# Designs tried in a protein design run: peptides against a protein of PDB entry 3T7K. Part 6

Target 1, 248 residues: chain A of PDB entry 3T7K
Amino acid sequence: KAEKILARFNELPNYDLKAVCTGCFHDGFNEVDIEILNQLGIKIFDNIKETDKLNCIFAPKILRTEKFLKSLSFEPLKFALKPEFIIDLLKQIHSKKDKLSQININLFDYEINGINESIISKTKLPTKVFERANIRCINLVNDIPGGVDTIGSVLKAHGIEKINVLRSKKCTFEDIIPNDVSKQENGGIFKYVLIVTKASQVKKFTKLINDRDKNETILIVEWNWCVESIFHLNVDFTSKKNVLYQKK

## One batch from the design tools (peptide; made by RFdiffusion4, then SolubleMPNN)

Design b1_p8_5_s2 (from b1_p8_5 with E3L D7E)
Fold by OpenDDE base, seed 5:
Structure b1_p8_5_s2 (fold): chain B 248 residues (1-248), chain A 8 residues (1-8)
Amino acid sequence: as target 1 above (248 residues)
Amino acid sequence: SNLPLDED
C-alpha cells in the first residue's frame, strides 16, 4: 500500500532519521504511515537504545522528558524537529491533489525552538558533557523525584559512569563515593559530587565529608543543575544556580 | 518547569 502511494513521486528524499518521539505521537502511527516513513529514511523507535544510533528527536518544544534529555547525548544529534514535520510530510504524501512530482518538505523548517546549531555542534564532540566537566562518579539521593533509575539513566547517557545511590537517612561517610577522576592540570575537579533534593541532605553530607575528609572539594547540586548543564551541553562552574554547596 | 522530569 505504501509503495502504491509513493509511486506518484518521481524521486523520494532520504531524510536519514533515526528518531524517538517525546510529547507527541502517543498513539503511534498506522502500518502504512510507518512504511511510508521508512521508505523516506525515517525510522521511529519507541525507546532509546545506543545500538540504534539515534540521531533525531521529535518534540513540540524543549521538554524535560527522559527522551529529550537523552537525545542531547546522541552522537550526534543531527536534528531536533517538531512533530509537524511528520504531519506535513504524511499530509503531502496522502494528498491526491498535489501534482507534485517531488516531496517538498524541508526538515530545516521544523527545528525545535531553542535547539540551535551551537547545541547540535556540541553533540558532535567526542566527549559527553559531564565527562568534559570531570564528573565521573556521583552520589545520588534515593528520594530524588523521577526515581534513581530514570535520573541515573539520563546522567549515564551524558557521561557519568558511576552513580552511587545514597539512602539519605541511613547513609554514613563510608557510603559516599569520591569522584575518581585523575587530576588533569586545569580543570576544577570536585572530589565529592552529590545530587540532593533537600537542605537537610546538604547539611548531613557536608558534615559527614568535612568531619572525615577535611579540605576536600565538594559540589552539592540540585537535579536542575544537571538539567541546565544538559540543555547547554556545558557545565558552568561559575554559576551558582542550582548549586546548594560548593567547596573549592 | 521545576519538575524533575516531564511526562512523555
Scores: peptide ipSAE 0.360, ipTM 0.874, DockQ to the pose 0.720
Fold by OpenDDE base, seed 3:
Structure b1_p8_5_s2 (fold): chain B 248 residues (1-248), chain A 8 residues (1-8)
Amino acid sequence: as target 1 above (248 residues)
Amino acid sequence: SNLPLDED
């Protein structure tokens, strides 16, 4: 059926998209439309796997979903597109207008607002955002909304190698891991990096660290600090936004 | 959104 539908076109584009969807297409696609998309070089996957070499995200806008955040770690993210791309494409293909010799849908007309070439270009870098920021090992409180697994998965996708989960009420100084990064010349390295949810945790961890390791550098942030860093594919250490405690 | 993550 897909072949018959596409046979009316003299030339078919190859979009070369390996995509996931977030915040759209919850009902999926029918078999015919999937086949149509496949013939146009558009493959849509349900989940993110590194082996699939994903290069595209479909979303109506910038979202804070796991998929969207992880899509910014694609190598590279070639396109961040609104779902209207697929909608208009399929609409054109299914159109009864016999006179369509070609598919006239340009990917660039469907870019997600706020995902610009500067962001796309950063996904071509050989390093991940937190790797570039010299953040390798972090401490994460166990009571983080969204769960440590999901949050941890996003952070790992963006270059954090080790996530130490802290039991916020029971943890001691010995439970806190250092950010073991070799002194690279080009950036502020924080010995202790923590993601926390509450002011009480800031007080607790600052005390524990300062009492035992008084002269060390500490960065305590909220999850939004990570999200903003991901959305910009850059860590801004000059910003105090979403930073709860910083000791240089 | 002040939510840690949006739902998919």
Scores: peptide ipSAE 0.360, ipTM 0.875, DockQ to the pose 0.677
Fold by OpenDDE base, seed 2:
Structure b1_p8_5_s2 (fold): chain B 248 residues (1-248), chain A 8 residues (1-8)
Amino acid sequence: as target 1 above (248 residues)
Amino acid sequence: SNLPLDED
């Protein structure tokens, strides 16, 4: 069926998209449309797997979904597109109009607002955003909304190697792990990095660390600090936004 | 959204 539908075109584009969808296409696609998309080099996957070498995300806008945040870790993310790309593409293909020589849909017309070339270009870097920031090991409180597994998975996708989950009510200093990064000449390495949810946790962890190691560097942030860093694919250590405690 | 993550 798809071949018969596509036979009306003299030339078919190859978009070379390996994509996931978030915030759109909840009902999926029918078999014919999936076959059409496949013939055009568009493969849609249900979940993110590293082995699939995903290069595209479909979303109506910038979202804080697991899929959207992880898509910014693709190597590279080639396109972040609105779902209207697929809608308009399929609409043109199913049109009963005369034989069209070509499909006239340009990917660049469907870019998600706020995902610019500067962001896309950073996904071509050989390092991840937290790797570039010298953040390898972090401490994460166990009461984080969204769950430690999901949050941890996003952080790992962006270059954090080790996530230590802290039981916020019961943890001691010995439960806190250091950020094990070799000193680089330019400084800016925090020995202790923590993601917390409450001001009481800031007070607790600052006391525990300062009582046992007075001269250590500490960074305590909210989850939003991580999100902003991901959305910009850059850690801005000059910003105090979403930073709860910092000791240099 | 005040949620740490949006729903997929």
Scores: peptide ipSAE 0.357, ipTM 0.873, DockQ to the pose 0.609
Fold by OpenDDE base, seed 1:
Structure b1_p8_5_s2 (fold): chain B 248 residues (1-248), chain A 8 residues (1-8)
Amino acid sequence: as target 1 above (248 residues)
Amino acid sequence: SNLPLDED
């Protein structure tokens, strides 16, 4: 069926998209449309796997979904597209208008608002956003909304190697891991990086660290600090936004 | 949104 439908075109584009969807196409696609998309070089995956070499995200806008946040770690993210790309493409293909020589759909017309070339260009960098920020090891409180596994997976996708989960009520100083970044002499490296949810945790952890390891550098942030860093693919250490405690 | 993550 797909071949018969596509036979009306003299030339078919190859979009070379390996994509996931978020906030759209919850019901998926019918078999014919999947075959059509595949013939156009568009493959849609249900989940993110590194082995699939994903290069595209479909979403109506910037979202804070696991998939969207992880898509900014693709190597590279080639396209962040609105679902209307697929909708218009399929509409044109299914159209009974006379023999069209070519499919005239430009991917650049369907870019997600706020994902610009500056963001896309950063996905071509050899390092991830938190690697560039000298954040390798973090402490994460166990009561974080969204769960430590999901939040942790997003952070790991963006270059955090080690996530230490802190049991907020029971943890001691010995449970807090240092951000061991040995090799960069010249960067303001925070020895202790923590993601917390409550002001009481800030008080607890600052006391524990300052009482046992005086004069060390500490960064305590909210999850929103990580999200904003991901959305910009840059950590701004000059911003106090979503920073709960900082000691340099 | 104050939610940690949006639903997919």
Scores: peptide ipSAE 0.356, ipTM 0.874, DockQ to the pose 0.691

Design b1_p8_5_s3 (from b1_p8_5 with E3I D7E)
Fold by OpenDDE base, seed 2:
Structure b1_p8_5_s3 (fold): chain B 248 residues (1-248), chain A 8 residues (1-8)
Amino acid sequence: as target 1 above (248 residues)
Amino acid sequence: SNIPLDED
């Protein structure tokens, strides 16, 4: 059926998209449309797997979904597109109008607002955003909304190697792990990095660390600090936004 | 948003 539908075109584009969808296409696609998309070099996957070498995300706008945040870690993310790309493409293909020589849909017309070339270009870097920031090991409180597994998975996708989950009510200094990064000449390495949810946790962890190691560097942030860093694919250590405590 | 992650 798809071949018969596509036979009306003299030339078919190859978009070379390996994509996931977030915030759109909840009902999926029918078999014919999936076959059409496949013939055009568009493969849609249900979940993110590293082995699939995903290069595209479909979303109506910038979202804080697991899929959207992880898509910014693709190597590279080639396109972040609105779902209207697929809608308009399929509409043109199913049109009963005369033989069209070509499909006239340009990917660049469907870019998600706020995902610019500067962001896309950073996904071509050989390092991840937190790797570039010298953040390898972090401490994460166990009461974080969204769950430690999901949050941890996003952080790992962006270059954090080790996530230590802290039981916020019961943890001691010995439970806190250092950020094990070799000193680089330019400084800016925090020995202790923590993601917390409450001001009481800031007070607790600052006391525990300062009582046992007075001269250590500490960074305590909210989850939003991580999100903003991901959305910009850059850690801005000059910003105090979403930073709860910092000791240099 | 007080929600750490949006729903997929």
Scores: peptide ipSAE 0.366, ipTM 0.876, DockQ to the pose 0.688
Fold by OpenDDE base, seed 3:
Structure b1_p8_5_s3 (fold): chain B 248 residues (1-248), chain A 8 residues (1-8)
Amino acid sequence: as target 1 above (248 residues)
Amino acid sequence: SNIPLDED
């Protein structure tokens, strides 16, 4: 059926998209439409796997979903597109207008607002955002909304190698891991990096660290600090936004 | 938004 539908076109584009969807297409696609998309070089996956070499995200806008955040770690993210791309494409293909010799849908007309070439270009870098920021090992409180697994998965996708989960009520100084990064010349390295949810945790961890390791650098942030860093594919250490405690 | 993650 897909072949018959597409046979009316003299030339078919190859979009070369390996995509996931977030915040759209919850009902999926029918078999015919999937086949149509496949013939146009558009493959849509349900989940993110590194082996699939995903290069595209479909979303109505910038979202804070796991998929969207992880899509910014694609190598590279070639396109961040609104779902209207697929909608208009399929609409054109299914159109009864016999006179369509070609598919006239340009990917660039469907870019997600706020995902610009500067962001796309950063996904071509050989390093991940937190790797570039010299953040390798972090401490994450166990009571983080969204769960440590999901949050941890996003952070790992963006270059954090080790996530130490802290039991916020029971943890001691010995439970806190250092950010073991070799002194690279070009950036402020924080010995202790923590993601926390509450002011009480800031007080607790600052005390524990300062009492035992008084002269060390500490960065305590909220999850939004990570999200903003991901959305910009850059860590801004000059910003105090979403930073709860910083000791240089 | 104080929401850590949006739902998929």
Scores: peptide ipSAE 0.368, ipTM 0.878, DockQ to the pose 0.749
Fold by OpenDDE base, seed 4:
Structure b1_p8_5_s3 (fold): chain B 248 residues (1-248), chain A 8 residues (1-8)
Amino acid sequence: as target 1 above (248 residues)
Amino acid sequence: SNIPLDED
């Protein structure tokens, strides 16, 4: 059926998209449309797997979904597109108009607002955003909304190698792991990096660390600090936004 | 309340 529908075109584009969707297409696609998309070089996956070498995200806008955040870790993310690309594409293909020589839909017309070439270019870098920031090991409180597994998965996608989950009420200094990164000459490396949810945790962890490991560098942030870093594919250590405690 | 993650 898809072949019959596409036979009205003399030439078919190959978009070469391996994509996931977030915040759109919850009902999926019918079999015919999947076949059509496949013939156009558009493959949509249900979940993110590294082995699939995903290069595209479909979303109506910048979202804070697991999929969207992880898409910024694709190697590279080639396209971040609005769902209207697929909608308009399928609409043109299903149109009963006369035989068309080609499909006239430009991917660049469907870019997600705020995901520009500067962001896309950073996904071509050989390193991940937190790797570039010298953040390898973090401490994450167990009461983080969204769950430690999901949050941890996003952070790992962006170059954090080790996530230590802290039981905030029972945690001692010995439970806190250092960010084991060799001192590079030019970079402020924080020995202790923590993601927390509330001010009481800041007080607790700062006390525990300062009492036992005096004069060490500490960075305590909210989840939003990570999100902003991901959205920009850059850690701005000059910003105090979403930083709860910093000791240099 | 800071919504940590949006629903998919």
Scores: peptide ipSAE 0.371, ipTM 0.880, DockQ to the pose 0.724
Fold by OpenDDE base, seed 1:
Structure b1_p8_5_s3 (fold): chain B 248 residues (1-248), chain A 8 residues (1-8)
Amino acid sequence: as target 1 above (248 residues)
Amino acid sequence: SNIPLDED
């Protein structure tokens, strides 16, 4: 069926998209449309796997979904597209209008608002956003909304190597891991990086660290600090936004 | 937003 439908075109584009969808196409696609998309070089995956070499995200807008946040770690993210790309493409293909020589749909017309070339260009960098920020090891409180596994997976996708989960009520100083970044002499490296959810945790951890390891550098942030860093693919250490405690 | 993650 797909071949018969596509036979009306003399030339078919190859979009070379390996994509996931978020916030759209919850019901998926019918078999014919999947075959059509595949013939156009568009492959849609249900989940993110590194082995699939994903290069595209479909979403109506910038979202804070796991998939969207992880898509900014693709190597590279070639396209962040609105679902209307697929909708218009399929509409044109299914159209009974006279023999169209070519499919005339430009991917650039369907870019997600706020994902610009500056963001796309950063996905071509050899390092991830938190690697560039000298954040390798973090402490994460166990009561974080969304769960430590999901949040942790997003952070790991963006270059955090080690996530130490802190049991907020029972943890001691010995449970807090240092951000061991040995090799960069010249960067303001925070020895202790923590993601917390409550002001009481800030008080607890600052006391524990300052009482036992005086004069060390500490960064305590909210999850929103990580999200904003991901959305910009840059850590701004000059911003106090979503920073709960900082000691340099 | 206090929502850590949006639903997919």
Scores: peptide ipSAE 0.364, ipTM 0.878, DockQ to the pose 0.746

Design b1_p8_5_s4 (from b1_p8_5 with E3T D7A)
Fold by OpenDDE base, seed 1:
Structure b1_p8_5_s4 (fold): chain B 248 residues (1-248), chain A 8 residues (1-8)
Amino acid sequence: as target 1 above (248 residues)
Amino acid sequence: SNTPLDAD
């Protein structure tokens, strides 16, 4: 059936998209439309796997979903597109016109607002955003909304190598791991990096660290600090936004 | 305050 439908075109594009969807197409696609998309070089996956070499995300806008955040770690992310691309494409293909020379849909007309070429270009860098920021090992409180596994997975996608989960009520200084990175000559390295959810945790961890390791550098942030860093593919250490405690 | 992830 897909072949018969596509026979109405003299030439078919190859979009070369390996994509996931978030915030759209929850009901999926019918078998014919999946086949059509496949013939046009568009393959949609249910989940993110590194082996699939994903290069595209479909979403109506910038979202704080696991998939969207992880899509910014694709190598590279070639396209971040609105679902209307698929909708308009399928609409044109299913049109009543007997013969069309070409499918006339331009990917660039469907870019997600706020994901510009500057962001896309950063996904071509050989390093991840937290790697560039000299953040390798972090401490994460166990009561983080979204769960430590999901949050940890997003952070790892963006260059965090080790995530130490802290039981906030029971942890001691010995449970806190240092951010073990090689000293760069010109880069401020925080020895202790923590993601917390509550002000009480800030008080606890600052006390524990300062009492036992008085002169060391500390960075305590909210999850939103990580999200903003991901959305910009850059860590801005000059900003106090979402920083709960900082000691240089 | 920490904001949870959006649902997929």
Scores: peptide ipSAE 0.382, ipTM 0.877, DockQ to the pose 0.926
Fold by OpenDDE base, seed 2:
Structure b1_p8_5_s4 (fold): chain B 248 residues (1-248), chain A 8 residues (1-8)
Amino acid sequence: as target 1 above (248 residues)
Amino acid sequence: SNTPLDAD
């Protein structure tokens, strides 16, 4: 059926999209539309897997979903598109009125607001955002909203190698792991990096670390610090936004 | 406030 529908076009584009959707198309697509999209080089996946070599995300706007945050770790993210791209494309294809010799849909007309070429270009870098920031090992409190598994998965996608989960009420200094990175001459390396949810945790962890390791560097941040770093694909150590405690 | 992840 899809072949018959597409036969009226003299030339078909190949969009070469391997995509996931977030905040749109919750009901999925019918079999005919999936086949049409596949013939146009558009493959939509239900979940993110590294082996699928995903290069595209569909979303109505910038979202703080797991899928959206992880899409910024694609190698590269080629396109971040509004769902209207698919809607208009399928509408044009199913239209009986127009003797359309060609499909006239330009990907660049459907870019998500706020995802610019500067962000897209950074996804072509050989390193991940937290790797570039010399953050390899972090401590994460167990009571983080969204859960340690989901949050941890996002952080790992962006270059964090080890996530140590802290039981906030029961943890001791021995439970806190150092950020083991090679000393680089020109970069601020924090020995202890922690993501926390409450001011009481800041007080607890600063005391534990300072009592046992007085002269070491500490970075304690909120989850929003990570989100902003991901959205910009850059860690700004000069910003105090979402930083709860910093010792250089 | 720590904003949770949005739902898909």
Scores: peptide ipSAE 0.383, ipTM 0.877, DockQ to the pose 0.935
Fold by OpenDDE base, seed 5:
Parts: structure tokens; C-alpha cells; sequence
Structure b1_p8_5_s4 (fold): chain B 248 residues (1-248), chain A 8 residues (1-8)
């Protein structure tokens, strides 16, 4: 069926998209449309797996979904596209017009607002955003909204190697892990990096660390600090936004 | 406070 539908075109593009969708296409696609998309080099996956070499995200806008945040870790993210790309493409293909020489849909017309070439270019870097920031080991409180597994998965996608989950009410200093990074000459390395949810945790962890490991560098942030870092694919250590405590 | 993740 898909072949018959596509036969009306003299040439078919190969978009070479391996994509996930977020905030759109909740009902999926029918079998014919999936076949059509596949023939055009568009493969849509349900979940993010490294082995799939995903290079595209479909979303109506910038979202704070797991999929969207992880898409910025693709190697590279080639395209961040609005769902209208697929909609218009399929609409054109299913149209009862005479034989067309080519499909006339340009990917660049469907870019998600706010995902510009500067962001896309950073996904081509050999390192991940937190790796570049010398953040490899973090402490994450167990009461983080979204759950430690999901949040941890996003953070790992962006270069955090080790996530230590802290039981906020029961944890002691011994439960806090250092950010074990090789001292690089050019960059603020924080010995302790923590993601917390509330001010009481800041007070607790700062006390625990300062009492037991004096004069060490500490960075305590909220989840939004991570999100902003991901959205920019850059950690701005000069910004105090979403930083709850910093000791240099 | 931390903003939760958006639903997919």
C-alpha cells in the first residue's frame, strides 16, 4: 500500500531521521503511514536507546520532558522539529494530485522555536555538558520530583557518571560522595555537588560537609539548574540562578 | 523548589 501511494512521485527524499516524539503523536501512526515514513528515511522510536543512534526529536515546543531533555544529548542532534513536519509530509503524500516530481517539504521550515544552530552545534561536541563542566559525580536527594531514576537517567545522558542517591532524612556525611574529577587547570571544580529540593536540605548538607570536610568547594543546586544547563548545553558558573549554595 | 518534569 505504501509503495503504491509513493509511486506517484518521481523522486523520494531520504530525510535520514531517527526520531522520538514528545508532546505529540500520542496515538501513534497507522501502519501505512509508518511504512511511508520509513521509505522516506524517517524512523520513529518509542523510547530512547543509545543503540538506535537517534538524531531527531519531534515536539511542538521546548519541553521539560525526559525525552526532550535527553534529545539534547544525541550525538549529534541533527534536527529538533515540530510535529507539523510529519503532518504536512503525510498530507502531501496522501493528496490526490497528479504525479509530482518530488515531495516539497523542507526540514528547516519546521524547527522548534528556541532550538537554534548554536544549540545543535554543541551536540556535535565530543563531550557532554556536565562532563565539560567537570561534574561527574553528584549527590541527588531521594525526594526529587520525577523520581531519582528518571532524573538520574537524564543527568547520565548528559555526562554525569555517578549518581549517589541521598536519603534526606537519614543521610550522614559518610553518605555524601565527592565529585571525583581530575584537577584540570582551567575550570572551577566543586568537590561536592548536590541536587536538592528544599532549603532544609541545603542547611543539612552544608553543615555536614563543612563540619567534616572544611574549606572544600560545594555546589548545591536545584533541578532547574540542571535543566537550564541542558537547554543551553552549557553550565554557567557565573549565574546564581537556581544555585542554592556555592562555596568556591 | 524543583520544577517537575513535564509529562510526555
Amino acid sequence: as target 1 above (248 residues)
Amino acid sequence: SNTPLDAD
Scores: peptide ipSAE 0.383, ipTM 0.876, DockQ to the pose 0.932
Fold by OpenDDE base, seed 3:
Structure b1_p8_5_s4 (fold): chain B 248 residues (1-248), chain A 8 residues (1-8)
Amino acid sequence: as target 1 above (248 residues)
Amino acid sequence: SNTPLDAD
């Protein structure tokens, strides 16, 4: 069926997209459309798996979904596209208009606002954003909105190797893990990195750490600090935004 | 306060 539909075109593009969708196409695609998309080099996956070598995300805008955040860890993310790309493409293909010589849809016309070439280019870097920031081991409070598993999964996708979950009310200093990174000459290295939700946690953890390891570096941030870092694919240690406590 | 993840 798809072949018959596509036969109206003399030339077919190969978009070479392996994509996930977020905030769009909740109902999926029918079999014919999936086949059409496949013939055009567009494969849409339900979930993110490393083995699929995903290179594209469809979303109406920048979202704080697990999929969107993880898409910025693709190697590389080639395209971040609005769903209208697929919509317009399928519309053109299904159009009963006379034989078209070619499909006239340009990927670049459908880029998600705010995901520019600067962001895309950073996904080509050999390292992940938190890896570049020398953040490998973090402490995460157990009451984090979204849950420690989901949040942790996003963070791991972006180069955090170890996530230690802290029971904020019961934890002691011994429960806090250090960010075990080799000292590199360039960049801020924090011995203790924590993601917290409440000011009371800041007070608690700063006290625990400072009482037992007085001279060590501490970074305590909100989840939004991580999100902003992901969206920019860069950690800005000069920014105080979403930083709750910092000791260099 | 920390912003939760958006739903997919």
Scores: peptide ipSAE 0.383, ipTM 0.877, DockQ to the pose 0.925

